# Ledger of designs, part 17: peptides against a protein of PDB entry 3C2G

Target 1, 209 residues: chain A of PDB entry 3C2G
Amino acid sequence: IRTFDLLGLLLHDSDAIDGFVRSDGVGAITTVVQYPNNDLIRAGCKLLLQVSDAKALAKTPLENILPFLLRLIEIHPDDEVIYSGTGFLSNVVAHKQHVKDIAIRSNAIFLLHTIISKYPRLDELTDAPKRNRVCEIICNCLRTLNNFLMMWIPTPNGETKTAGPNEKQQVCKFIEIDILKKLMSCLSCEGMDTPGLLELRSTILRSFI

## One batch from the design tools (peptide; aimed at target 1 I17 Q50 D53 Y83)

Design b2_p13_7_s2 (made by RFdiffusion4, then SolubleMPNN; from b2_p13_7, 5 letters changed)
Fold by OpenDDE base, seed 1:
Formats: C-alpha cells, sequence, structure tokens
Structure b2_p13_7_s2 (fold): chain B 209 residues (1-209), chain A 13 residues (1-13)
C-alpha cells in the first residue's frame, strides 16, 4: 500500500513513468496484487492506470499481464478496481493491434458487456460521486469496444481481420436496449469523454447497421 | 433487425 502511494506521488513525470515501466514496474504491480488484500489491489490497479499511457508500454510484453488484469476485474466487484482496470485496458489497446488481439483472446468483449450490464441506470444513482464513477467505467468499456470494432472495418491500405463466430455474437449484445440506454445516459453526463462515446455510436451506425 | 445487420456485416468482412 504505502509503496504504491509513494510511487503514485512520484509518477507525475512522463520520464519517471517510462523509467518505472522499463524496469518491469507493471510486472511488479501484477505480482503484488495477487495477494488477497482489497486496499493493495485498489492501489495497484490505480498505479496501473497512472502508467497506462506510457510510451515504454509499446516495448512491454502484455501476454501475461492483460489476461491477469481481466480476470482480476471479473472476480472483484469493486468500482475502484473496475475503473482503474478498464481505464488501463482502454489506454493500452489504443492504436496497438497486437494488444487488441491479446485482449479479445482473453474474453475482453464479453467481460466489458458484463461490466456495463451489472450497473444500474445512471438516473437511478442519486449519489453524484457514485454516478460519475459508474459513468467513467461505462465510458472506458465503450471506448475499448470502439477500438476493437475498428479492427473489422476495411481500411484502404490494410488487411481487415475477420471476426470469429464468438466475437460476432458478443459484439451484437452491445446493441441491446439496456446497453444503448446506458450509452445515451453517459452522453448526457457533464465532463465525460463525449467524443469517444459519439465515435462508438458513429462506428456502430455507419459500419455495422 | 439491427442484430441481424451487425451479424451480416461482420460475416462479409
Amino acid sequence: as target 1 above (209 residues)
Amino acid sequence: VAEKRIQEALAKR
């Protein structure tokens, strides 16, 4: 706990973050969060989120890290763990085809649907901090999904991947009326990443419907 | 209807 808090205070500089990641700092965090301590897991996942946009992650193998983090999010019903973990996932899959492939093979699409589905509607949440945190989680999930959908859109200069039969069925669940209502509720929240949510809506409507 | 369209679009790609 105290070590992650100290690291969180020091890792405001991009060069310090890159130095930590190059020193296998992500592997060190994933080792420590294997212990069944909720405060340690929260602090470790928050630190993962803080380093998730580091340039040095492009050189870090994520084959063991991503499946572990996805499993951690699946088994922990903790909003702070889910927020940090989905934020990490959203950042590391951005513009990285090999990372998208690892996440999809690790059942990320189904997990993201499950996460969105388990939360109540935002209009049922009277507590503003809780409502904002739930909205942030849903936004992280939907931005990650948009990054996956982009793999199956033909580009003029690239090989388009064919979605497998399981991925097709999992993606179709994101057009369920409950998910679409949650997307619309998040678009109505102040201070949210509305551009990323509008991009997903555009991707679905233009390329899949 | 929309689900079928997504499945058909994903089948063509």
Scores: peptide ipSAE 0.030, ipTM 0.593, DockQ to the pose 0.021
OpenDDE base, seeds 2, 3, 4, 5: peptide ipSAE 0.019, 0.021, 0.022, 0.024; ipTM 0.496, 0.499, 0.506, 0.555

Design b2_p13_7_s3 (made by RFdiffusion4, then SolubleMPNN; from b2_p13_7, 7 letters changed)
Fold by OpenDDE base, seed 5:
Structure b2_p13_7_s3 (fold): chain B 209 residues (1-209), chain A 13 residues (1-13)
Amino acid sequence: as target 1 above (209 residues)
Amino acid sequence: SAEEAIRRSLAAR
């Protein structure tokens, strides 16, 4: 715990973050969060989120890390773990086809749907901090989904990957009325990535129409 | 359809 808090205080510059990641810092965190300590898991996942946009992650093998993190998010009911883990996922899959492929093979699409489905509607949440955290989690899931869907949209200048039948079926769950209502509710939250949510809406339309 | 679901979700704002 204290070590991760201290590392989080030192990792404010991009060079320090890249240095930590190049030194297998992500592997070190994932080793530590295997211990059944909720505070340690929370702190480790928060540190993962803090380094999740590091350029050095493009050279980091995530084949063992990402499946473990996805399982951690699946089994933990803790909103802070889910927030940090979905935030990490959304950042690491961005612009990295190999990482998207690892995440998809690791059942990420289904997990994202499960996460969004388990939360109540934002209008049912009276506590503003809780409502905002739930909105952030949903936004992280939806941003990750956008990054996956974009692989399967025909581009004028690229070989389009075809989604497998399982991936298609899992993606079709995101057009459920309750999921779409949660997306729309997130667009009404202050301080959210409204451009990213609008991009996802456009991506969904292009994927299903 | 997916389109109808999206239209319904947009109208619910």
Scores: peptide ipSAE 0.020, ipTM 0.562, DockQ to the pose 0.023
OpenDDE base, seeds 1, 2, 3, 4: peptide ipSAE 0.019, 0.020, 0.020, 0.019; ipTM 0.490, 0.531, 0.514, 0.497; seed 2 fails the geometry check

Design b2_p13_7_s4 (made by RFdiffusion4, then SolubleMPNN; from b2_p13_7, 7 letters changed)
Fold by OpenDDE base, seed 4:
Structure b2_p13_7_s4 (fold): chain B 209 residues (1-209), chain A 13 residues (1-13)
Amino acid sequence: as target 1 above (209 residues)
Amino acid sequence: SAEEALARSLAAR
């Protein structure tokens, strides 16, 4: 706990973050969060989120890290773990085809659907901190989905990958009325990535219509 | 709501 809090206090600039990532800091966090301590898991996942946009992650092998993190999110019902882990996932898959492929093979699409489906409607949440945290989690899941769908959209000048039959079946669950309602409720939350949610809406329309 | 109408319109396409 204190070590991750201290590391988070030292990682104030992009160069320090990149230095930590180059030194296998993500692998070190992943090793530490294997211990059955919820506070340690929360702190480790928060630190993963803090370094998730690092440029050095483009050179970091994620083949062992992503499956482990996805399993951690699957088994921990903790909003802070889910928030940090889905935030990490959404950032590391951005603009990285290889990382998207690892996440998809590790059942990420189905997991993200399961996460969104387990949360109540935002209008049922009277506690503003809890409502905002749930909205952030849903936004992280949906931003990750947008990054996956974008691989399969025809570009005027490029070879598009075709989604496999399993990926198609998993993605079709995101057009469920409940999921679309949660997407719309997230657009009404202050401080959310409204442009990214509008992009996802456009991406869904281009992928399913 | 307008949100529910839009969600239904997106799910029906």
Scores: peptide ipSAE 0.021, ipTM 0.576, DockQ to the pose 0.025
OpenDDE base, seeds 1, 2, 3, 5: peptide ipSAE 0.013, 0.008, 0.016, 0.019; ipTM 0.418, 0.464, 0.532, 0.557; seeds 3, 5 fail the geometry check

Design b2_p13_8 (made by RFdiffusion4)
Pose (drawn by RFdiffusion4):
Structure b2_p13_8 (pose): chain A 208 residues (1-190, 192-209), chain P 13 residues (1-13)
Amino acid sequence: IRTFDLLGLLLHDSDAIDGFVRSDGVGAITTVVQYPNNDLIRAGCKLLLQVSDAKALAKTPLENILPFLLRLIEIHPDDEVIYSGTGFLSNVVAHKQHVKDIAIRSNAIFLLHTIISKYPRLDELTDAPKRNRVCEIICNCLRTLNNFLMMWIPTPNGETKTAGPNEKQQVCKFIEIDILKKLMSCLSCEMDTPGLLELRSTILRSFI
Amino acid sequence: SRAEELAKNAAVL
């Protein structure tokens, strides 16, 4: 845990996190967090969140790491892990088609739907720290969804990609009534929460 | 900035 904490302090900028990724740091973190201990898991995922915007992640083999992290997000009961994992997912799919492909084959879009649906409305959360966390989680999920939807919107540049039935059923779950009600309620609930502005802006983008 | 994002993450966590 202290090693994770120290690496977190050392990796101050882009060059450092890229150096870490080129040294197989992401693979090392994911291997270590297979140990069933929550403090260790929380610490490893915090560091993964920190290095998630690395451009070198375009070159790292993610065929095994990514499905493992999606499974972790799916079953780990603590919000800090969910926050870190979905934050990592939003950055790692960004600008990387082959990585989006890995995520789709592992049902990443279906998982985003599940993660958003499990939380009550923001007005039903009393403690401010927790409400802000659910807010950032939902925001992470929708930012991941938006990075996927770009593939299938007609671009005059000429890269009109066709969605397979697998991608179609996952994306169409986001027009089911239950999640629309929840998403619209985040847009209008009445809530002193620092992450609310970014959340509402991201929701509008998701609908667009 | 990167520092602001770390601070934000620390507050969330």

Design b2_p13_8_s1 (made by RFdiffusion4, then SolubleMPNN; from b2_p13_8, 9 letters changed)
Fold by OpenDDE base, seed 1:
Structure b2_p13_8_s1 (fold): chain B 209 residues (1-209), chain A 13 residues (1-13)
Amino acid sequence: as target 1 above (209 residues)
Amino acid sequence: SREERRERDERIL
């Protein structure tokens, strides 16, 4: 715990973050968070989030790390772990097609739906810190979904990846009325990634119309 | 991501 907090304080510099990632720091954290201690898991996932936008991650093998993290955020009850893990996922799939492919093969689309679905409506959350954290988690999930859907939109050159039938079925769950209501509720929250949510709304419309 | 936000902000600017 204190070591991860210390690392988090030292990793404000981008070169230090890249150095940590090049030294298999993500693999090291992933190994340590396998210990069944919630405080350790929380601290480790927070550190993963802090390094999740590192340039060096483009060269890091994620074939073992990403499935493990997906399983962790599937089963872990702590919103801080879910927030950090979904934030990590959203950042690591960005601009990295091979990481998107690993995530999709690891059932990430369905998991994102499951995570959004398990949370109550934001209007039922009276505690503002809890409501904001839930909204941030939903935004991380929806941003990740947008990055997947964008792969199947025609480029100006007419080149498209075709979504498989399973991926099509999985993404169709995001047009459920409950998910759409949660998307709209997140758009009404202050300080949220409103541009990212509006982009997803546009991407959904382009994918299903 | 932070990168996608920066690239979006750069496109708006």
Scores: peptide ipSAE 0.022, ipTM 0.615, DockQ to the pose 0.060
OpenDDE base, seeds 2, 3, 4, 5: peptide ipSAE 0.005, 0.022, 0.014, 0.019; ipTM 0.429, 0.608, 0.499, 0.579; seed 2 fails the geometry check

Design b2_p13_8_s2 (made by RFdiffusion4, then SolubleMPNN; from b2_p13_8, 10 letters changed)
Fold by OpenDDE base, seed 2:
Structure b2_p13_8_s2 (fold): chain B 209 residues (1-209), chain A 13 residues (1-13)
Amino acid sequence: as target 1 above (209 residues)
Amino acid sequence: SLEERRERDDKIL
């Protein structure tokens, strides 16, 4: 635990983060979070989030890491782990088509829906720290979904990937009234990525209309 | 116990 906290304190510089990632630091963290210790898993997932935007991750093979992290988020009933893991997922799929393809093959779309569905409405949460953390998790899931949907929107050049029938069916679950209400409730939270949520709304409309 | 293993692992990590 203290080692990950210390590493998190040392990784304030982008070059240090890139150096850690180039040294297989992500693989090292994923090895350590296999131990059934909640505080260790929290610290490791938080460190993964801190390095998730590193340029060096474009050269890191995520074929083994990403399915493992998705499974960890699926089975671990911890908001801090889910926050860090969905944040990591959102950042690593950004502008990386091959990583999006790994995530989709690893059932990420269904998992994102499951995560959003398990949380209560934000208006039912009286504890402000808990409400904000749940909002951040939902925003991470929805931002990840936006990154997936953008692959299937026609570009001006006429080149578009077509979503498979299973992916289309899984994506259609995000237009459920409960999911849309949760999206709208996140727009009312202070400090949230309101532009990103508005982009997702536009992307959903373009994907289904 | 499983708890004594956790406490040992917590001191090593």
Scores: peptide ipSAE 0.017, ipTM 0.500, DockQ to the pose 0.025
OpenDDE base, seeds 1, 3, 4, 5: peptide ipSAE 0.006, 0.007, 0.020, 0.006; ipTM 0.486, 0.479, 0.509, 0.466; seeds 3, 4, 5 fail the geometry check

Design b2_p13_8_s3 (made by RFdiffusion4, then SolubleMPNN; from b2_p13_8, 8 letters changed)
Fold by OpenDDE base, seed 1:
Structure b2_p13_8_s3 (fold): chain B 209 residues (1-209), chain A 13 residues (1-13)
Amino acid sequence: as target 1 above (209 residues)
Amino acid sequence: SREEERKRAEEIL
C-alpha cells in the first residue's frame, strides 16, 4: 500500500511515468493486486489509472494484463476499483486497435453493460460524492464502448471491420431503456465529458441504422 | 503458506 502511494506521489511528470512503464511497472502492479487485500487493490488500480495514458504503453504487451484487470473489476464490488479499472481501460483502448481487440475477446462489452446495469439511477443517489463517482464510472464505460463501436463504422477508405454476431447482440443491450436513462442522467451532471457522451450517442445511433 | 506470503506482501506494500 505505502509503496503504491509513494509511487503515485512521484509519478507527476511524463518521463517518470514512461520510465515506470518501460520497467514493467504495469506487470508489477498486476502481480501485487493478486493478493486479497482491498486497500492494496484500490491503491494498485489507482496507480494503473495514473499511468494509463503513458506513451510507453504503446510498446507494452497487454495480452495478459488486460484480461486480468477485466476479471478484477468483474469480481470486486468496489467503486474505487471499478472507477480506476474502467478509466484505465478507456485510456488504453483509445487509438489502439490491438488493445481494443484484446478487450473485446476478453468479454469487455458485456462487462461494461453489467457495470452500468448494477448501479442505481443517479437521481436516487443523494450523496453528491457517490453520485459523481458513479457518473464517472458510467462515463468511462460509455467512452470505452464508443471506441469499440467506431471500429465497425464505415470509413471513407473502405476498410470496415464487421462486428461478430455475439458483439452485435451485446451492443444491442445498450439501447435498453434503463441504460439510455443512465446515459441521459450523465449528460445532466456538471463537469462531465458531455462531448464524449454525445459522440457515443451518435455512434450508437449510426451502429443501428 | 500462501497466507504468510500474503501477510508479508501486505506489510511491505
Scores: peptide ipSAE 0.025, ipTM 0.527, DockQ to the pose 0.025; fails the geometry check
OpenDDE base, seeds 2, 3, 4, 5: peptide ipSAE 0.025, 0.022, 0.024, 0.021; ipTM 0.539, 0.558, 0.486, 0.487; seeds 2, 3, 4, 5 fail the geometry check

Design b2_p13_8_s4 (made by RFdiffusion4, then SolubleMPNN; from b2_p13_8, 9 letters changed)
Fold by OpenDDE base, seed 5:
Structure b2_p13_8_s4 (fold): chain B 209 residues (1-209), chain A 13 residues (1-13)
Amino acid sequence: as target 1 above (209 residues)
Amino acid sequence: SREERRRRHERIL
């Protein structure tokens, strides 16, 4: 805990963050959060989120790290862990085709649907901090999905990777009325990037045209 | 580039 807090205080510089990641810092965090300590897991996942935009992640072996993190965010009950983990996933797959491929092979698309599905409707949440956190988690999941969908969007003159039949079936679950209602409810949350959510909605809908 | 167009639609927190 204190070590992760200290690392979080030292990692205010992008070069320091990149240096930490190049030194297998993500592997070190994932090793430490394997211990069944919720405070340690929370602090470790928060630190993962803080380093999730590091350029060095493009060269980091994630074949063992990503499946572990996906399992963690599947089963962990703490919304702070889910927020940090889905945020990390969203950022780490961005602009990295090989990382997207690892995540998809590890059933990430279905997991994103599962995470959104487990939360109640935002209109049923009376506590504003809880409602906002749940909205942020849903947004992280939808952003991650959007980052996956971008790989299958046809370009006018190029070899487009086609989604496999399983990936198509998993993506089709996001047009369920309950998922769409949850997405729409996030647009009413204060402090959310409403233009961003509308773009995500548009991308999801276009993937089915 | 085509890759730059894809990158413009990918979001980072």
Scores: peptide ipSAE 0.245, ipTM 0.814, DockQ to the pose 0.050
OpenDDE base, seeds 1, 2, 3, 4: peptide ipSAE 0.239, 0.220, 0.221, 0.239; ipTM 0.806, 0.776, 0.793, 0.805

## One batch from the design tools (peptide; aimed at target 1 N91)

Design b2_p14_1 (made by RFdiffusion4)
Pose (drawn by RFdiffusion4):
Structure b2_p14_1 (pose): chain A 208 residues (1-190, 192-209), chain P 14 residues (1-14)
Amino acid sequence: IRTFDLLGLLLHDSDAIDGFVRSDGVGAITTVVQYPNNDLIRAGCKLLLQVSDAKALAKTPLENILPFLLRLIEIHPDDEVIYSGTGFLSNVVAHKQHVKDIAIRSNAIFLLHTIISKYPRLDELTDAPKRNRVCEIICNCLRTLNNFLMMWIPTPNGETKTAGPNEKQQVCKFIEIDILKKLMSCLSCEMDTPGLLELRSTILRSFI
Amino acid sequence: STEEMLEEMAEEFA
């Protein structure tokens, strides 16, 4: 845990996190967080979140790491882990087609739907720290969804990709009535929460 | 329990 904390302090900028990724740091973190201990898991995921915007992640073999992390997000009961994992997912799929492909094959889009649907409306959360966390979580999920949807929107540049039935059924769940009600309620609930502005902006983008 | 579920997940991806 202290090693995770120390690496977190050392990796202050882009060159450092890229150096860590080229040294197989992401694979190391994911291997270690297989140990069933929540403080250790929380610490490892916090560091993964920190290095998630690394460009070197375009070169790291993610065929095994990514499905493992999606499974962890799916079953781990604590919000800090969900926050870190979905934050990492959002950055790791960004600008990387083959990584989006890995995530789709592991049902990443279906998982985003499940994560958003499990939380009550933001107006039903009393404690401010927790409400801000759920807000950032939903925001992470929708930012991940938006990084996927770019593939299938006709671009005059000529890269009109066709969605397979697998991608189709996952994306179409986002027009089911339950999640639309929840998403529209985040847009209009009446809520002093620092992450609310970014969340509402991201929701509008998801509908667009 | 949560520990058992995490052990099963760890075995799956070992």

Design b2_p14_1_s1 (made by RFdiffusion4, then SolubleMPNN; from b2_p14_1, 5 letters changed)
Fold by OpenDDE base, seed 1:
Structure b2_p14_1_s1 (fold): chain B 209 residues (1-209), chain A 14 residues (1-14)
Amino acid sequence: as target 1 above (209 residues)
Amino acid sequence: SEEEQLKKLAEEFA
């Protein structure tokens, strides 16, 4: 735990972060957090989030790492772990088609829906810090979903990937009234990525037309 | 065991 905290304090610039990633730092963290200690897992996931936008990740094989992280998020009912993990996922899939494919094959779409569905309505959360954290988690999930959906939107050159039937069915779950209400609740939260959420809304609508 | 090795590694990072 102390080592993760220290590393987090030292990784302030992009070069240091890239150096850590090139040295298989992500793999090291994922190995360590296999030990069942909640504090350790929290610290490790927080560090993962911190390095999740590193350029070096584009050259890092994630075939083993990403499925593990998804499983970790699935089995740990910890808001901090889920926040860090979904944040990592959102960042790591951005602009990386091969990473999106790995995530989707690892049932990421269903997991995102599950995460959102498990949280109560934001208006029922009276504690502002907790409400904000939950909102951030939902936003991370929705941002990730948007990145997936964009693969199936026609490009100007007419090239379009086709979603499989299972993926399409899983995406349809996001138009459930409960999910839509949570999306709207996030839009009303202060400091949230409103443009990103609006983009997702648009992308969802386009996906069903 | 692998579990013991993992525990040791985790303790070093804790």
Scores: peptide ipSAE 0.046, ipTM 0.731, DockQ to the pose 0.073; fails the geometry check
OpenDDE base, seeds 2, 3, 4, 5: peptide ipSAE 0.044, 0.033, 0.039, 0.037; ipTM 0.734, 0.705, 0.719, 0.726; seeds 2, 3, 4, 5 fail the geometry check

Design b2_p14_1_s2 (made by RFdiffusion4, then SolubleMPNN; from b2_p14_1, 6 letters changed)
Fold by OpenDDE base, seed 3:
Structure b2_p14_1_s2 (fold): chain B 209 residues (1-209), chain A 14 residues (1-14)
Amino acid sequence: as target 1 above (209 residues)
Amino acid sequence: SEEELLKKLAELFA
């Protein structure tokens, strides 16, 4: 645990972070957090979040470690693990088609829906720190979803991928009325990524209209 | 339908 904290302090610039990632630092963390220790899992996921936007991740194979992380998020009710894990996911899938494919094959879309469904509406949360954390988690989920949907939007050269029927069905769950009501409650949350929500709206419109 | 989708989205971002 302390080791992860120390590493976090040392990884304070982009060059150090890239060096860590090139040395299979992400794989090392995922190996360590396989031990059933909640504090260790929290610390490891926090460190993953810290390095999740590293340029070197584009050259890192994630076929084995990403499914593990998704499973970890699925089985842990811990908001801190979910926050860090969904944050990592949103960053690593950005601009990396191969990683998006791995995530989708590993049931990431359904997982995102499950996470949002688990939490109450923000107006039902009276504790401000808890409400803010839940808001951040939902934002991470929505940003990830946007990244997935962008794959199915035609590029200027006319090339586009087509979503499978199962993927389309899973995406449609996000526009169900109960989910939309929960998302509406996020609009009043301080710190909400409003531009991100607007981008997602635009992406959904382009995908379904 | 497209109309229904637009209505739902309008409600979300109203």
Scores: peptide ipSAE 0.025, ipTM 0.547, DockQ to the pose 0.015
OpenDDE base, seeds 1, 2, 4, 5: peptide ipSAE 0.024, 0.020, 0.019, 0.019; ipTM 0.605, 0.605, 0.591, 0.565

Design b2_p14_1_s3 (made by RFdiffusion4, then SolubleMPNN; from b2_p14_1, 6 letters changed)
Fold by OpenDDE base, seed 1:
Structure b2_p14_1_s3 (fold): chain B 209 residues (1-209), chain A 14 residues (1-14)
Amino acid sequence: as target 1 above (209 residues)
Amino acid sequence: SEMELLKQLAEEFA
């Protein structure tokens, strides 16, 4: 745990972060968080989030790492782990088509829905820090979903990919009233990526046209 | 062990 904290301090600039990633740092963390120690898992996922915007990730094989992370996020009960993991996911898929493909093949769309669904309504959470953390998790999930959906929207330039029937069915679950209410609740939270959430709303609507 | 791996990693980037 202390080691992760020290690493976090050392990884304070983009060059250091890229160096860590090029040295298979993400793989190393992934190996460590396989041990049944919640403190270790929390620290490891936090470090993953810290390096999740690294340019070097574009050249890193994620075929083994990403499915593992998705499984971890699916089963782990700690909101801090879920926050870090979903944050990592949202960042790592950004602008990387091959990473999006890996995530989708690993049933990420369904997982995102599952994560959002397991949390109570934000208005039922009286503890502000907890409410904010839950909101951030939901936002991470929705941002990730937006990145997926954009692949299937016609653009003036290039060929539009077509979502498979299973993916379309899973996307339809996000227009459920419960999910929409949570989206709207997140829009009202301070400090949230409101433009991103509005973009997602627009993207979802366009996906059904 | 997990701790040994972490120590090795920390040493590499220290």
Scores: peptide ipSAE 0.025, ipTM 0.586, DockQ to the pose 0.046
OpenDDE base, seeds 2, 3, 4, 5: peptide ipSAE 0.020, 0.024, 0.022, 0.020; ipTM 0.623, 0.585, 0.644, 0.615

Design b2_p14_1_s4 (made by RFdiffusion4, then SolubleMPNN; from b2_p14_1, 7 letters changed)
Fold by OpenDDE base, seed 5:
Structure b2_p14_1_s4 (fold): chain B 209 residues (1-209), chain A 14 residues (1-14)
Amino acid sequence: as target 1 above (209 residues)
Amino acid sequence: SELEQLRKLAEEFS
């Protein structure tokens, strides 16, 4: 834990972060968090989030790392782990088709649905810090899903990937009324103006309003 | 505002 804290302090600029990632820092974290310690897992996932937008990740093989992280998120009910993990996922899949494919093959779409399903509507949460954290988690899930959906949108030039029947079915689960209510409660949440949420709001409004 | 529009939309799902 102290090591992760120290690393977090040292990774204060983009060059340091890229250096860490190039040295297989992500792999190192995932190795360490295999130890069954909740505090260690939290710290490791937080560190993953901190480096999740590194340019060097585009050159990092994630075939083993990403499935492990998804499994970790699946089995841990910890909001901090879920927050950090979904944040990492949303950032790492952005603009990287290969990583999107790995995530989808690793059942990420279903996992995102599961995560949203386990949380109540935000309007049912009276504790502001908890509500905000849940909102951020759902936001991360939606951003990730949006990144997946973009993959299946036809481009003017070139071949577009088609979602398989399983992926389509899993995506359709997000339009269930209970899920929609939760999503809308998140998108309309007051006091949350993070760049990610603002982007989602804009996307939803442009698409549906 | 965008937030107001989203609140209106949210009400339709409630």
Scores: peptide ipSAE 0.245, ipTM 0.835, DockQ to the pose 0.015
OpenDDE base, seeds 1, 2, 3, 4: peptide ipSAE 0.243, 0.245, 0.240, 0.241; ipTM 0.833, 0.835, 0.831, 0.833

Design b2_p14_2 (made by RFdiffusion4)
Pose (drawn by RFdiffusion4):
Structure b2_p14_2 (pose): chain A 208 residues (1-190, 192-209), chain P 14 residues (1-14)
Amino acid sequence: IRTFDLLGLLLHDSDAIDGFVRSDGVGAITTVVQYPNNDLIRAGCKLLLQVSDAKALAKTPLENILPFLLRLIEIHPDDEVIYSGTGFLSNVVAHKQHVKDIAIRSNAIFLLHTIISKYPRLDELTDAPKRNRVCEIICNCLRTLNNFLMMWIPTPNGETKTAGPNEKQQVCKFIEIDILKKLMSCLSCEMDTPGLLELRSTILRSFI
Amino acid sequence: STLHEETVTPARPS
């Protein structure tokens, strides 16, 4: 845990996190967090979140790491882990088609739907720290969804990709009535929460 | 409107 904390302090900028990724740091973190201990898991995922915007992640073999992290997000009961995992997912798929492909094959879009759906409305959360966390989590999920949807929107540049049935059923779950009600309620609930502004802006983008 | 993919710079210690 202290090693994770120390690496977190050392990796101050882009060059450092890219150096860490080129040294197989992401693979090392994911291997270590297979140990069933929550403090260790929380610490490893915090560091993964920190290095998630690395451009070197375009070169790292993610065929095994990414499905493992999606499974972890799916079953780990604590919000800090969910926060870190979904934050990592949103950055790792950004600008990387083959990585989006890995995530789709592992049902990443279906998982975003499940994560958003499990939480009550933001007005039903009393403690401010927790409400802000759920807010950032939903925000992470929708950012990840938006990085996927770009593939299938007609671009005059000429890269009109066709969605397979697998991608179609996952994306179409986001027009089911239950999640629309929840998403529209985040847009209008009445809530002193620092992450609310970014969340509402991201929701509008998801609908667009 | 023109839309682009998004990346977030995670918080790091100074």

